# Designs tried in a protein design run: peptides against a protein of PDB entry 6JX3. Part 89

Target 1, 85 residues: chain A of PDB entry 6JX3
Amino acid sequence: AEFRLRPEISVAQTDYGMVLLDGRSGEYWQLNDTAALIVQRLLDGHSPADVAQFLTSEYEVERTDAERDIAALVTSLKENGMALP

## One batch from the design tools (peptide; made by RFdiffusion4, then SolubleMPNN)

Design b2_p29_7_s1 (from b2_p29_7, 12 letters changed)
Fold by OpenDDE base, seed 4:
Structure b2_p29_7_s1 (fold): chain B 85 residues (1-85), chain A 29 residues (1-29)
Amino acid sequence: as target 1 above (85 residues)
Amino acid sequence: SAASEALRRLVAERGPPERRLDMPALARR
């Protein structure tokens, strides 16, 4: 299934990096550049496999590590109520 | 968007988030 944020989540680029806000609770999170890159690619419609290929082609990272990083981030976003299951 | 601009204003006024989702930093090839 495609990666999607919950409807109440807003996204913005700030001086501190990408920020996600839960408009209902008021809680917000900051993402570092690597996390933001993965989230943006997923939101642009790329599959996790697409993102892993992109990371390994552009950065010094092994495919297995890229896949693990993507899976870990998606899990965190779902567990923190930012992404749909 | 209006929502993203409002969020940027919120960060400017309230301060940066304490909650973080950080992934390992990557070096470009």
Scores: peptide ipSAE 0.554, ipTM 0.893, DockQ to the pose 0.813
Fold by OpenDDE base, seed 3:
Structure b2_p29_7_s1 (fold): chain B 85 residues (1-85), chain A 29 residues (1-29)
Amino acid sequence: as target 1 above (85 residues)
Amino acid sequence: SAASEALRRLVAERGPPERRLDMPALARR
C-alpha cells in the first residue's frame, strides 16, 4: 500500500514544475501543480486517504473527486513505469 | 540530491518534457 517510485526514477523541481525522469529509458514527464502536489504528499508518506482529506480541506473539490483524481494519477504513474506496483 | 540536480541540468539543456501528467486544476477554498 506504500507509494514508491521505481529506483530508476529521478525527481526534480524545475522552472516548469515537477519533472520525473526514467534513467533507463530517458523518458521524462512534467506534472502540473495538482499532480505534483499529490505525488509529493504520497512520497512524504501520506496515504491516498490522507491526501484526499488534505485536498478537500484546502481546495474546492469534493471527496469523491479527490479520491478519483488520486487513484487516476497513481494508476498512470504505475502504468507508465514510474511507480512500483 | 545529486540525481535531482542532474535532472534539473538535463531539463535546462534538453528542454522541458513534452509528456505530461496533468490532474484537474484546483482552486483554493
Scores: peptide ipSAE 0.555, ipTM 0.893, DockQ to the pose 0.822
Fold by OpenDDE base, seed 2:
Structure b2_p29_7_s1 (fold): chain B 85 residues (1-85), chain A 29 residues (1-29)
Amino acid sequence: as target 1 above (85 residues)
Amino acid sequence: SAASEALRRLVAERGPPERRLDMPALARR
């Protein structure tokens, strides 16, 4: 089950950070650095487990918290129509 | 990509998104 954005979603790195645009609705979202980091790694093909391991090794976060943060972000991306279910 | 470049131009013209999807900021070890 690969993490994947919906076809109508565009991604860009901007001076404000990562931005996602729904090309059909025109709605767009800005991600903070932590969210952008997770999304980029998922898009690069890393599993949520891989990302959690990465976060715990590089940042001051516990594994359980990292897993929850990743899951919450993925859920939000799906619910907001950016990621495929 | 072309789509990414177009989006950057859109941000430059329209402004940054008002909608945010933020996660707790992490400090590096």
Scores: peptide ipSAE 0.535, ipTM 0.892, DockQ to the pose 0.825
Fold by OpenDDE base, seed 1:
Structure b2_p29_7_s1 (fold): chain B 85 residues (1-85), chain A 29 residues (1-29)
Amino acid sequence: as target 1 above (85 residues)
Amino acid sequence: SAASEALRRLVAERGPPERRLDMPALARR
């Protein structure tokens, strides 16, 4: 299924990196560069498998570790109310 | 977008988020 943010979530690139805001609660989160890269690729329509392949190609990371990182991030985004189930 | 620009203004005024969602940093090949 397509990775999508909830409609109340806004995204911006800032001097501190990518920031996500829940416009309803007012809570906002900063993502480090790796997390931001994954989120952007997912929002661009790449599957988690696509992103894992991309990461292993461009960075010093094993496929299994990349898959785990992506899965953990997606779970966190869903649990924190930023991404749709 | 208007929403993203508003968020940038919010960060400028309110400061960076204390809440973080970080993943392990990766080194480029």
Scores: peptide ipSAE 0.536, ipTM 0.892, DockQ to the pose 0.848

Design b2_p29_7_s3 (from b2_p29_7, 9 letters changed)
Fold by OpenDDE base, seed 3:
Structure b2_p29_7_s3 (fold): chain B 85 residues (1-85), chain A 29 residues (1-29)
Amino acid sequence: as target 1 above (85 residues)
Amino acid sequence: SAASEALRELVAREGAPARRLDAPALARR
């Protein structure tokens, strides 16, 4: 159960932050810094639990808030066709 | 990668995408 982007998704760091492009549809999305950090760590092989612990240890955020935000982001990435199910 | 470079060029030309995916816990205004 490893988090992975779909093959047609391109990633770029821009002046506006991380951007994801679906090369087939042409739709592209900007991520805020927190979302980008979550995605980067998930792509590096960290579990959602690892990422939640990272966020709570590095920033003033509650564990439940971190877990909720991670889950919501992953769901959105899957529903919008950016991440594999 | 070539794809990433092309995407950066797209953003530079067209501007930031209107679609956003934000994680709000640490979101800065």
Scores: peptide ipSAE 0.459, ipTM 0.839, DockQ to the pose 0.580
Fold by OpenDDE base, seed 4:
Structure b2_p29_7_s3 (fold): chain B 85 residues (1-85), chain A 29 residues (1-29)
Amino acid sequence: as target 1 above (85 residues)
Amino acid sequence: SAASEALRELVAREGAPARRLDAPALARR
């Protein structure tokens, strides 16, 4: 299953970091740099497993920690109406 | 894109969003 943002979501890099806007509700969210990196790689077509491998190869983290962080972020994006199920 | 530029302008005008979505920091210096 491909990770996709909902069509009403806009993305931008700002002085505060990556920001997502729901163009219908006007709600917007700031992502920290790690979250932004995960989202960018998922949008580029990498699987969560690919992203976990990427994170563990670039940073000194355990695979299970990377997988947990990715899963939690994806869940949040879906629950907050930014990503398609 | 036009949408992303408009979003940057919105943030510049209104300030940083109150809502946050963070993943833990994976590296320290």
Scores: peptide ipSAE 0.463, ipTM 0.835, DockQ to the pose 0.735
Fold by OpenDDE base, seed 2:
Structure b2_p29_7_s3 (fold): chain B 85 residues (1-85), chain A 29 residues (1-29)
Amino acid sequence: as target 1 above (85 residues)
Amino acid sequence: SAASEALRELVAREGAPARRLDAPALARR
């Protein structure tokens, strides 16, 4: 349902862009601008469908590609232990 | 938040994370 980060995950905006840290393991990841934009929109409460519509309106991307990119990113965030299932 | 500030300090000290989680770059319309 709602996209949510795991409780141990911290988020920060840095000179390198958005960074996520797992406070338990100490592992941290850098997101590029597109990934950061998607994650921020999801954290703000927008659905993947909302984000796809946003991307297609603001950027040169087709709806199906936007949906695929969002789904792939969400899957990666879950698999790497950053987002709740 | 305090956690976010601590994370920024960590990045400043340790450098950019080696691990990346990227999405395909997009060009603005």
Scores: peptide ipSAE 0.594, ipTM 0.879, DockQ to the pose 0.906
Fold by OpenDDE base, seed 5:
Structure b2_p29_7_s3 (fold): chain B 85 residues (1-85), chain A 29 residues (1-29)
Amino acid sequence: as target 1 above (85 residues)
Amino acid sequence: SAASEALRELVAREGAPARRLDAPALARR
């Protein structure tokens, strides 16, 4: 299924890295570089499987680690109200 | 975008967010 952010979420690259802001609650989160890369690829239309393959082949991340981290991140983004279910 | 610029200005003023969402795959490599 298509990965989308909720309309109230703003995204920016900052001196601290990628940041997401919920414009309604005022809560904001910093993503590390790996999380930012995953989110960017998902927003570009790549599937979680595509992103896992990308991390494995381009950044020498173990496949199991990539799959687990992507799944955990997507879950967190949905549960924290940043991504649509 | 305008929203992204406003967010950059907010971060510049308030500092780094206390909340983090990290994916540790590259760090474990």
Scores: peptide ipSAE 0.467, ipTM 0.840, DockQ to the pose 0.643

Design b2_p29_7_s4 (from b2_p29_7, 10 letters changed)
Fold by OpenDDE base, seed 1:
Structure b2_p29_7_s4 (fold): chain B 85 residues (1-85), chain A 29 residues (1-29)
Amino acid sequence: as target 1 above (85 residues)
Amino acid sequence: SAASEALRAWVAANGAPANRLDMPAYARR
């Protein structure tokens, strides 16, 4: 249930936005603002349901679409080795 | 953290990462 990054992942706020780095492989990723917002809220302890509610309140997006986008992002983070299963 | 600071410095010197993880952008209400 708890969203966590793998221990080798570093996070930084840069002039280009949020960046994630795998300290072992050297791979790093830039997240766009929407992805960064979701990741930050998950790291702050909000559930995907909490984040979906937040997105629908602040942005012109339907709940179902927000939930799908959050789920897709979490899956990508896990599959790319950034987040723990 | 030291790692985060080093990462910021690296990005500042070398530019944005080639790898991207982008989600759909939403319009604000």
Scores: peptide ipSAE 0.413, ipTM 0.831, DockQ to the pose 0.915
Fold by OpenDDE base, seed 3:
Structure b2_p29_7_s4 (fold): chain B 85 residues (1-85), chain A 29 residues (1-29)
Amino acid sequence: as target 1 above (85 residues)
Amino acid sequence: SAASEALRAWVAANGAPANRLDMPAYARR
């Protein structure tokens, strides 16, 4: 149930933002600020519900939209081999 | 970690990777 990255994934905070690297394939991704914020909070142990509440409190976004955006990001991370299923 | 440090150094030397994870840019309240 807890969000976790795959063991081969490395995370770095760079001047350009959060970067993820797959140490096996060599594929890497830069996250924009919103995506990085969501991923960091999930990695810190916050639930998707916690993150949605945080987003709606800090940003001009509705709860339903925040939940969809979080779910879409998590799905993408899993499908692209960054997060464990 | 050592891997994270190496990745940071690589990015610093080679530039930003392609933006592959792009979420909506929310306006702050």
Scores: peptide ipSAE 0.408, ipTM 0.827, DockQ to the pose 0.845
Fold by OpenDDE base, seed 2:
Structure b2_p29_7_s4 (fold): chain B 85 residues (1-85), chain A 29 residues (1-29)
Amino acid sequence: as target 1 above (85 residues)
Amino acid sequence: SAASEALRAWVAANGAPANRLDMPAYARR
């Protein structure tokens, strides 16, 4: 399934990194650079498998670890109301 | 978007969000 943010979520690139805001609740989150990179690639239409391959090629991380980290991030984004289920 | 621009301006004026979503920082190859 396609990764999408909820319609009430706004995205901004700031000096602190990528920031997500829930326009209804007022809650907002800062993502570190690795998280922001993953989110951006998912939003660009890359699958989690694509992102895992990208990470293993660019960074010192094993495929299994990359897949786990991506899955954990996606779960967090859904649980915190930022991404659609 | 207008919302994104407003968010950037708000963050610039008020600082980084308290909530954080962090991933492991990998070393580059």
Scores: peptide ipSAE 0.414, ipTM 0.820, DockQ to the pose 0.903
Fold by OpenDDE base, seed 4:
Structure b2_p29_7_s4 (fold): chain B 85 residues (1-85), chain A 29 residues (1-29)
Amino acid sequence: as target 1 above (85 residues)
Amino acid sequence: SAASEALRAWVAANGAPANRLDMPAYARR
């Protein structure tokens, strides 16, 4: 299944980096550059496997570590109510 | 979008959110 944000979540690029806002609760989160890069690629339709391949090509990270980090981020986004399960 | 523009303006006025989701920093190849 494709990665999707919940409909109440807004995304913006700010001077602090990517920010996600829950328009109902008012909670908002700042993502660092690496997290923002992953989220953007997922929203663009790339699979987690695609993103892992991208990360290993651009950064000094092994495939297994990239996959773990992506999975952890996706889990956090779901648990904090930003992404659909 | 209008929503994203409003969010940017709000952040500019009120500061960075306290909540953070950070990934490990990787070195570029």
Scores: peptide ipSAE 0.411, ipTM 0.819, DockQ to the pose 0.875

Design b2_p29_8_s4 (from b2_p29_8, 10 letters changed)
Fold by OpenDDE base, seed 3:
Structure b2_p29_8_s4 (fold): chain B 85 residues (1-85), chain A 29 residues (1-29)
Amino acid sequence: as target 1 above (85 residues)
Amino acid sequence: KRPLSNSLSRPALEVRGGRYSRIGLLGRV
């Protein structure tokens, strides 16, 4: 399924890094740079498998670890109300 | 834990405290 942010979520680049802001609740969440990279690629239409391949090709990480990390991040984004189910 | 900015110039997916520090709630307005 397509990875999408909830419609009330805005993306901002700040001095502290990438931030996701909920325009209705006022909650905002900061991503580390790796998480930001993953989110950006997913939003660009890359599949989790594509992103895992990218990570393993560019960084010192095993494929299985990359896949698990991506899945965990996506779950967190959904649970914290940033991404659609 | 508050997330930390990590450099993409580094070859490892690492931040202080782990590869993926928990996404952090910075505040509420």
Scores: peptide ipSAE 0.024, ipTM 0.528, DockQ to the pose 0.233
Fold by OpenDDE base, seed 5:
Structure b2_p29_8_s4 (fold): chain B 85 residues (1-85), chain A 29 residues (1-29)
Amino acid sequence: as target 1 above (85 residues)
Amino acid sequence: KRPLSNSLSRPALEVRGGRYSRIGLLGRV
């Protein structure tokens, strides 16, 4: 299924990196650069498999670790109310 | 292939959350 943010969530680029903001509650979450890169590619329509391949081609990271990072991030984004289930 | 840097390190999502402040968050005018 397509990765999508919840409609109340907006993306902001800050001096510290990407931030996801809940427009209803005012809560926000800061992503590090790896997470931001993953989210950006998922939102652009790349599959988790595409993103894992990208990470392993661009960075010194094993495929298994990349897959785990992507899955963990997606789970966290859903659990924190940022991404649609 | 590039090595991971501190900013690319785990955890992917910061534990820290917060309340919205445009000046504090965005660094834009």
Scores: peptide ipSAE 0.030, ipTM 0.572, DockQ to the pose 0.163
Fold by OpenDDE base, seed 1:
Structure b2_p29_8_s4 (fold): chain B 85 residues (1-85), chain A 29 residues (1-29)
Amino acid sequence: as target 1 above (85 residues)
Amino acid sequence: KRPLSNSLSRPALEVRGGRYSRIGLLGRV
């Protein structure tokens, strides 16, 4: 399924990095730079498998590590109400 | 600070240990 943010979530760039803001609650989360890169590529339409391949081709990281970390991030974004299930 | 500059120029990806999923609550507006 397509990765999408919930409609009430806005993306903002700050002096401290990428932030996801919930327009209803006012709650906001900061992403580290790697998580921000992953989210941006997912929002551009790349699959988690595509993103894992990208990361392993550009950086010194094992495929299995990249896949696990991407899966964990996506799960966290869904569980914290930022991404649609 | 420029967004993503740390990962692009000095990748934290090279350090193992679940670095991708490290997100935090900064506050409320």
Scores: peptide ipSAE 0.025, ipTM 0.549, DockQ to the pose 0.278
Fold by OpenDDE base, seed 2:
Structure b2_p29_8_s4 (fold): chain B 85 residues (1-85), chain A 29 residues (1-29)
Amino acid sequence: as target 1 above (85 residues)
Amino acid sequence: KRPLSNSLSRPALEVRGGRYSRIGLLGRV
């Protein structure tokens, strides 16, 4: 299934990180560097498996840890109203 | 882009051209 943001969510790229903005509520979340990278790749059409492979190739992280981090982030973004279920 | 505060404060893993930090949402309003 394709990872997608909710239609009311907009992305702001700042010098200090990525921010996801809810145009209806006015709420926003600021992502750390790793979360921003994951979101960008998912939005570009890469699968979670692709992203996990990317993380293990670019960073000193184990595959299972990368997979858990990605899954946790996706879950959080859905629960916080940023991503579609 | 500059590293975010949590990326600087958390233990970082070796990377090619940066640092790996655990995923996180730095704040909400």
Scores: peptide ipSAE 0.052, ipTM 0.594, DockQ to the pose 0.167; fails the geometry check

## One batch from the design tools (peptide; made by RFdiffusion4, then SolubleMPNN)

Design b2_p30_1_s3 (from b2_p30_1, 9 letters changed)
Fold by OpenDDE base, seed 4:
Structure b2_p30_1_s3 (fold): chain B 85 residues (1-85), chain A 30 residues (1-30)
Amino acid sequence: as target 1 above (85 residues)
Amino acid sequence: KKPYVRPSITRIDLSTEKGREIAEQVLAQL
């Protein structure tokens, strides 16, 4: 399924990297560079498999680790109310 | 290849100066 943010979530690029704002709760969430990269690619329509391939090509990470990290991030974003289920 | 850092998300503490600066930058873009 397509990765999507909830409608109340705003995305901003700050001096400290990508930040997500939940307009309902008022909570701000900072993403590190890796998380931001993953989210950006997913929002652009790339599959988790595409993202994993990209990570292994550009970074010192094994495919299985990349896949696990992507899945964990997506789960966190959903659990924290930022991404749609 | 570049060094890999595990992805992370962190809730921003708005009681800090840095947190408020970030919030200000976000709000300015809405």
Scores: peptide ipSAE 0.759, ipTM 0.943, DockQ to the pose 0.902
Fold by OpenDDE base, seed 1:
Structure b2_p30_1_s3 (fold): chain B 85 residues (1-85), chain A 30 residues (1-30)
Amino acid sequence: as target 1 above (85 residues)
Amino acid sequence: KKPYVRPSITRIDLSTEKGREIAEQVLAQL
Protein backbone atom coordinates (compact mmCIF):
# COMPACT_ATOMS: atom_id res chain seq x y z
CA ALA B 1 0.00 0.00 0.00
CA GLU B 2 1.17 3.51 -0.83
CA PHE B 3 2.09 5.77 2.07
CA ARG B 4 -0.01 8.94 2.07
CA LEU B 5 -0.82 11.69 4.52
CA ARG B 6 -4.41 12.58 5.28
CA PRO B 7 -5.77 15.57 3.35
CA GLU B 8 -6.11 17.66 6.51
CA ILE B 9 -2.40 17.30 7.31
CA SER B 10 -0.11 20.20 6.43
CA VAL B 11 3.65 19.78 6.19
CA ALA B 12 5.93 22.62 7.21
CA GLN B 13 9.67 23.08 7.45
CA THR B 14 10.63 25.05 10.54
CA ASP B 15 13.86 26.08 12.23
CA TYR B 16 13.33 23.03 14.40
CA GLY B 17 12.71 20.61 11.54
CA MET B 18 9.69 19.07 9.88
CA VAL B 19 6.33 19.68 11.55
CA LEU B 20 2.94 18.19 10.72
CA LEU B 21 -0.24 20.14 11.48
CA ASP B 22 -3.62 18.46 11.72
CA GLY B 23 -5.98 21.12 10.41
CA ARG B 24 -8.99 19.55 12.09
CA SER B 25 -7.67 18.93 15.59
CA GLY B 26 -5.17 21.77 15.70
CA GLU B 27 -2.43 19.43 16.91
CA TYR B 28 1.17 20.02 15.87
CA TRP B 29 3.65 17.14 15.60
CA GLN B 30 7.40 17.59 15.45
CA LEU B 31 9.47 15.00 13.61
CA ASN B 32 13.14 14.51 14.33
CA ASP B 33 15.51 14.43 11.38
CA THR B 34 15.36 10.65 10.94
CA ALA B 35 11.56 10.59 11.00
CA ALA B 36 11.43 13.46 8.53
CA LEU B 37 13.84 11.68 6.21
CA ILE B 38 11.77 8.49 6.30
CA VAL B 39 8.49 10.32 5.71
CA GLN B 40 9.91 12.36 2.85
CA ARG B 41 11.26 9.29 1.08
CA LEU B 42 8.01 7.38 1.54
CA LEU B 43 6.05 10.33 0.15
CA ASP B 44 8.44 10.37 -2.80
CA GLY B 45 7.36 6.84 -3.63
CA HIS B 46 10.12 4.78 -2.08
CA SER B 47 9.07 1.54 -0.42
CA PRO B 48 9.88 0.78 3.21
CA ALA B 49 12.47 -1.67 1.88
CA ASP B 50 14.02 1.11 -0.19
CA VAL B 51 14.15 3.36 2.85
CA ALA B 52 15.72 0.64 4.97
CA GLN B 53 18.40 0.13 2.34
CA PHE B 54 19.04 3.85 2.26
CA LEU B 55 19.37 4.07 6.04
CA THR B 56 21.80 1.16 6.30
CA SER B 57 23.90 2.66 3.52
CA GLU B 58 24.16 6.11 5.06
CA TYR B 59 23.89 5.53 8.80
CA GLU B 60 25.27 3.28 11.51
CA VAL B 61 22.19 1.09 11.76
CA GLU B 62 21.52 -2.57 11.08
CA ARG B 63 18.90 -3.61 8.53
CA THR B 64 16.63 -5.22 11.12
CA ASP B 65 16.67 -2.11 13.30
CA ALA B 66 15.98 0.16 10.34
CA GLU B 67 13.03 -1.96 9.23
CA ARG B 68 11.57 -2.02 12.72
CA ASP B 69 11.97 1.73 13.16
CA ILE B 70 10.32 2.46 9.81
CA ALA B 71 7.40 0.17 10.59
CA ALA B 72 6.95 1.69 14.04
CA LEU B 73 6.97 5.22 12.64
CA VAL B 74 4.40 4.38 9.96
CA THR B 75 2.18 2.76 12.58
CA SER B 76 2.44 5.81 14.82
CA LEU B 77 1.55 8.16 11.98
CA LYS B 78 -1.51 6.08 11.12
CA GLU B 79 -2.63 5.70 14.73
CA ASN B 80 -2.30 9.42 15.38
CA GLY B 81 -4.42 10.23 12.33
CA MET B 82 -1.68 11.72 10.19
CA ALA B 83 -1.30 8.96 7.59
CA LEU B 84 -4.03 7.12 5.70
CA PRO B 85 -4.63 3.48 6.71
CA LYS A 1 28.58 6.22 7.92
CA LYS A 2 26.72 8.79 10.02
CA PRO A 3 25.53 8.21 13.58
CA TYR A 4 21.99 6.88 13.65
CA VAL A 5 19.19 8.41 15.70
CA ARG A 6 15.93 6.49 15.92
CA PRO A 7 12.90 8.24 14.42
CA SER A 8 10.57 10.10 16.75
CA ILE A 9 7.41 12.18 16.61
CA THR A 10 6.42 14.50 19.43
CA ARG A 11 3.21 16.43 19.98
CA ILE A 12 4.09 20.08 20.44
CA ASP A 13 3.10 21.72 23.71
CA LEU A 14 1.62 25.09 22.80
CA SER A 15 1.78 26.26 26.41
CA THR A 16 5.53 26.74 26.02
CA GLU A 17 7.32 29.60 24.32
CA LYS A 18 9.17 27.22 22.01
CA GLY A 19 5.94 25.48 21.09
CA ARG A 20 4.27 28.75 20.18
CA GLU A 21 7.31 29.78 18.17
CA ILE A 22 7.14 26.60 16.12
CA ALA A 23 3.40 26.98 15.61
CA GLU A 24 3.89 30.53 14.40
CA GLN A 25 6.41 29.35 11.82
CA VAL A 26 3.98 26.68 10.61
CA LEU A 27 1.03 29.07 10.38
CA ALA A 28 3.11 31.55 8.40
CA GLN A 29 3.44 28.93 5.67
CA LEU A 30 -0.25 28.06 5.30
Scores: peptide ipSAE 0.758, ipTM 0.943, DockQ to the pose 0.897
Fold by OpenDDE base, seed 3:
Structure b2_p30_1_s3 (fold): chain B 85 residues (1-85), chain A 30 residues (1-30)
Amino acid sequence: as target 1 above (85 residues)
Amino acid sequence: KKPYVRPSITRIDLSTEKGREIAEQVLAQL
C-alpha cells in the first residue's frame, strides 16, 4: 500500500533536521538524516524495495540491512501514530 | 559510497531549551 502520513501530522525542516509534529497529541519527533531520506522517498511514491536499492547504491549498506531498517522505520512511524496503516 | 547511519526517530523533550527551540521553529512554519 501507499505510504502516507496521518492527516494531523505536520512536516517541518529545522536546524536539527526533519521534524514531525502530531497536531493531536502535541508530540514532536526528530528524524535523523537517513530516516528523513527514507520518508521523503516513500512520500514521493517509491516503494520500500526502491528505497533499499537506492540506499545500497549510495551508501555502505547491504541490501538485507537496508530492507530491515526501512521496514523497522515504517513500523515505528505507524506504531507511533505518524503514518497510516 | 557514503558511510551509512541507521535510521532513527526520537521524541523531542520539550522540557529542554533545545526541545523548545525546535518546537518554535516548527510552529513558525505552520
Scores: peptide ipSAE 0.758, ipTM 0.943, DockQ to the pose 0.893
Fold by OpenDDE base, seed 2:
Structure b2_p30_1_s3 (fold): chain B 85 residues (1-85), chain A 30 residues (1-30)
Amino acid sequence: as target 1 above (85 residues)
Amino acid sequence: KKPYVRPSITRIDLSTEKGREIAEQVLAQL
Protein backbone atom coordinates (compact mmCIF):
# COMPACT_ATOMS: atom_id res chain seq x y z
CA ALA B 1 0.00 0.00 0.00
CA GLU B 2 1.02 3.61 -0.58
CA PHE B 3 2.73 5.34 2.34
CA ARG B 4 0.74 8.39 3.42
CA LEU B 5 0.70 10.75 6.36
CA ARG B 6 -2.52 11.33 8.26
CA PRO B 7 -4.47 14.43 7.14
CA GLU B 8 -3.80 16.28 10.39
CA ILE B 9 -0.03 15.96 10.01
CA SER B 10 1.95 18.93 8.72
CA VAL B 11 5.53 18.71 7.47
CA ALA B 12 8.05 21.48 8.06
CA GLN B 13 11.74 21.97 7.44
CA THR B 14 13.57 23.56 10.36
CA ASP B 15 17.14 24.40 11.30
CA TYR B 16 17.07 21.12 13.19
CA GLY B 17 15.71 19.04 10.32
CA MET B 18 12.31 17.77 9.28
CA VAL B 19 9.54 18.11 11.86
CA LEU B 20 6.04 16.65 11.80
CA LEU B 21 3.24 18.46 13.60
CA ASP B 22 0.05 16.70 14.66
CA GLY B 23 -2.58 19.40 14.30
CA ARG B 24 -4.98 17.65 16.64
CA SER B 25 -2.75 16.72 19.56
CA GLY B 26 -0.31 19.60 19.19
CA GLU B 27 2.64 17.21 19.36
CA TYR B 28 5.80 17.90 17.38
CA TRP B 29 8.05 15.09 16.15
CA GLN B 30 11.62 15.63 15.03
CA LEU B 31 13.10 13.35 12.39
CA ASN B 32 16.83 12.94 12.02
CA ASP B 33 18.31 13.26 8.55
CA THR B 34 18.06 9.56 7.74
CA ALA B 35 14.43 9.36 8.83
CA ALA B 36 13.60 12.47 6.83
CA LEU B 37 15.24 11.02 3.73
CA ILE B 38 13.27 7.80 4.08
CA VAL B 39 9.97 9.60 4.63
CA GLN B 40 10.54 11.92 1.69
CA ARG B 41 11.22 9.04 -0.68
CA LEU B 42 8.24 7.05 0.57
CA LEU B 43 5.96 10.05 0.13
CA ASP B 44 7.31 10.44 -3.41
CA GLY B 45 6.03 6.96 -4.19
CA HIS B 46 9.15 4.87 -3.75
CA SER B 47 8.69 1.45 -2.18
CA PRO B 48 10.56 0.37 0.95
CA ALA B 49 12.66 -1.81 -1.34
CA ASP B 50 13.50 1.22 -3.48
CA VAL B 51 14.48 3.17 -0.38
CA ALA B 52 16.67 0.33 0.87
CA GLN B 53 18.47 0.24 -2.46
CA PHE B 54 18.95 3.99 -2.30
CA LEU B 55 20.40 3.83 1.21
CA THR B 56 22.85 1.05 0.40
CA SER B 57 24.04 2.92 -2.68
CA GLU B 58 24.62 6.21 -0.85
CA TYR B 59 25.54 5.16 2.69
CA GLU B 60 27.69 2.68 4.56
CA VAL B 61 24.84 0.33 5.42
CA GLU B 62 24.01 -3.25 4.52
CA ARG B 63 20.76 -4.10 2.76
CA THR B 64 19.38 -6.11 5.67
CA ASP B 65 20.04 -3.29 8.12
CA ALA B 66 18.49 -0.72 5.81
CA GLU B 67 15.36 -2.82 5.34
CA ARG B 68 14.98 -3.35 9.09
CA ASP B 69 15.45 0.34 9.83
CA ILE B 70 12.91 1.39 7.21
CA ALA B 71 10.35 -1.09 8.53
CA ALA B 72 10.92 0.04 12.11
CA LEU B 73 10.52 3.70 11.16
CA VAL B 74 7.29 3.07 9.25
CA THR B 75 5.92 1.12 12.20
CA SER B 76 6.81 3.95 14.58
CA LEU B 77 5.15 6.54 12.37
CA LYS B 78 1.96 4.48 12.24
CA GLU B 79 1.94 3.69 15.96
CA ASN B 80 2.47 7.33 16.89
CA GLY B 81 -0.44 8.41 14.70
CA MET B 82 1.55 10.15 11.99
CA ALA B 83 1.14 7.71 9.10
CA LEU B 84 -1.99 5.96 7.88
CA PRO B 85 -2.20 2.18 8.42
CA LYS A 1 29.65 6.30 0.50
CA LYS A 2 28.55 8.42 3.45
CA PRO A 3 28.48 7.33 7.09
CA TYR A 4 25.14 5.80 8.01
CA VAL A 5 23.05 6.92 10.98
CA ARG A 6 20.02 4.88 12.03
CA PRO A 7 16.71 6.70 11.48
CA SER A 8 15.02 8.18 14.52
CA ILE A 9 11.93 10.15 15.48
CA THR A 10 11.70 12.07 18.74
CA ARG A 11 8.79 13.86 20.35
CA ILE A 12 9.84 17.44 20.97
CA ASP A 13 9.80 18.65 24.57
CA LEU A 14 8.13 22.07 24.48
CA SER A 15 9.23 22.80 28.03
CA THR A 16 12.73 23.48 26.71
CA GLU A 17 13.93 26.57 24.89
CA LYS A 18 15.17 24.49 21.98
CA GLY A 19 11.82 22.75 21.72
CA ARG A 20 9.97 26.04 21.62
CA GLU A 21 12.38 27.38 19.02
CA ILE A 22 11.66 24.43 16.76
CA ALA A 23 7.92 24.82 17.26
CA GLU A 24 8.17 28.48 16.35
CA GLN A 25 9.90 27.62 13.10
CA VAL A 26 7.22 25.07 12.27
CA LEU A 27 4.34 27.42 13.01
CA ALA A 28 5.91 30.16 10.91
CA GLN A 29 5.61 27.91 7.86
CA LEU A 30 1.96 26.92 8.25
Scores: peptide ipSAE 0.759, ipTM 0.943, DockQ to the pose 0.907

Design b2_p30_1_s4 (from b2_p30_1, 15 letters changed)
Fold by OpenDDE base, seed 3:
Structure b2_p30_1_s4 (fold): chain B 85 residues (1-85), chain A 30 residues (1-30)
Amino acid sequence: as target 1 above (85 residues)
Amino acid sequence: KKPYVRPRITRIDLSTAEGQAIAREVLAQL
């Protein structure tokens, strides 16, 4: 399914990297560079499988590890109210 | 290929000076 942020989430590019703000709760979430890369590609319409292929081609990571890390990140974003289910 | 760092998200602690600085930078963009 399509990866989407919840409507109350704002994305900001800061000196500290990508930050997501929940406008309702007031919570701020900082993403490291890898998480930001994954989120950006998902928002651009790439599937988790596409992102995993990208990661394995650009970084020293195995396919299974990339897929696991992407899945875990997506789960975290959904559970913490940043991404739609 | 580049070194791989696992993805991480971190809730920002707004009780710190750094947290407040990040918040100000975000809010200035809204």
Scores: peptide ipSAE 0.735, ipTM 0.934, DockQ to the pose 0.893
Fold by OpenDDE base, seed 1:
Structure b2_p30_1_s4 (fold): chain B 85 residues (1-85), chain A 30 residues (1-30)
Amino acid sequence: as target 1 above (85 residues)
Amino acid sequence: KKPYVRPRITRIDLSTAEGQAIAREVLAQL
């Protein structure tokens, strides 16, 4: 399924990295560089498989680990109300 | 290849000076 942020979520690029703001709750979420990279690529229309391929080509990570980490991040974003189910 | 760091998301603690600084920078982007 298509990865999308919820409409109340704002994305900001800060000196501290990518930050997501929930405009309804007022909660701020900081993403580390890897999380930001994954989110950006997903928002650009790349599939999780595409992102996993990208990670294994650029970083010292195995395919299985990359896939697991992407899935876990997506789950967290959905469960914390940042991404649509 | 580059060293790999697992993805992490962290809820910002607005009771801290750093958290407040981040929030100010975010709000300035809106």
Scores: peptide ipSAE 0.735, ipTM 0.934, DockQ to the pose 0.913
Fold by OpenDDE base, seed 2:
Structure b2_p30_1_s4 (fold): chain B 85 residues (1-85), chain A 30 residues (1-30)
Amino acid sequence: as target 1 above (85 residues)
Amino acid sequence: KKPYVRPRITRIDLSTAEGQAIAREVLAQL
């Protein structure tokens, strides 16, 4: 399934990194560099498998760990109302 | 290869000066 943010979510690039704003609740969410990279690639249409391959090629991480971290991040974004189910 | 840091998302605490600074920067871009 396609990864998409909820319509009320705005994305901003700040000196502090990528930040997501929920326009309804007023909550701000800060993403570290890895989370921002994953979200950007998913929004660009890359699959979680594509992102995992990218991470293992560029960073000191094993495939299994990358896949788990991507899945956990996606789950968190959905559960916290930032991404569509 | 680069060192790997696990992905993290953090709810910003707007009661702090840093949180407010981040919020101002975000709002300025909308």
Scores: peptide ipSAE 0.734, ipTM 0.934, DockQ to the pose 0.915
Fold by OpenDDE base, seed 5:
Structure b2_p30_1_s4 (fold): chain B 85 residues (1-85), chain A 30 residues (1-30)
Amino acid sequence: as target 1 above (85 residues)
Amino acid sequence: KKPYVRPRITRIDLSTAEGQAIAREVLAQL
């Protein structure tokens, strides 16, 4: 399924990395470089499988670990009200 | 290949100077 942010979420590129602002709650969320990279690729239409392949080709990470980390990030974004279910 | 750092998201603490600085930078872009 398509990965999408909730409409109330604003994305900003800052000196501190990618930041997501929830316009309803007023909460700000900072993403590290890896999280930002994953989110950007998902928003561009790549599947989690695409992202896992990308990570294993570019970084010192095993496929299983990449898949786990992507899944955990997506779950966190959904549970914290940033991504649509 | 590049060293791998696991993805992390962190809720920003607006009671700190750093948190307020981040918020100001975000708001300036809206």
Scores: peptide ipSAE 0.734, ipTM 0.934, DockQ to the pose 0.901

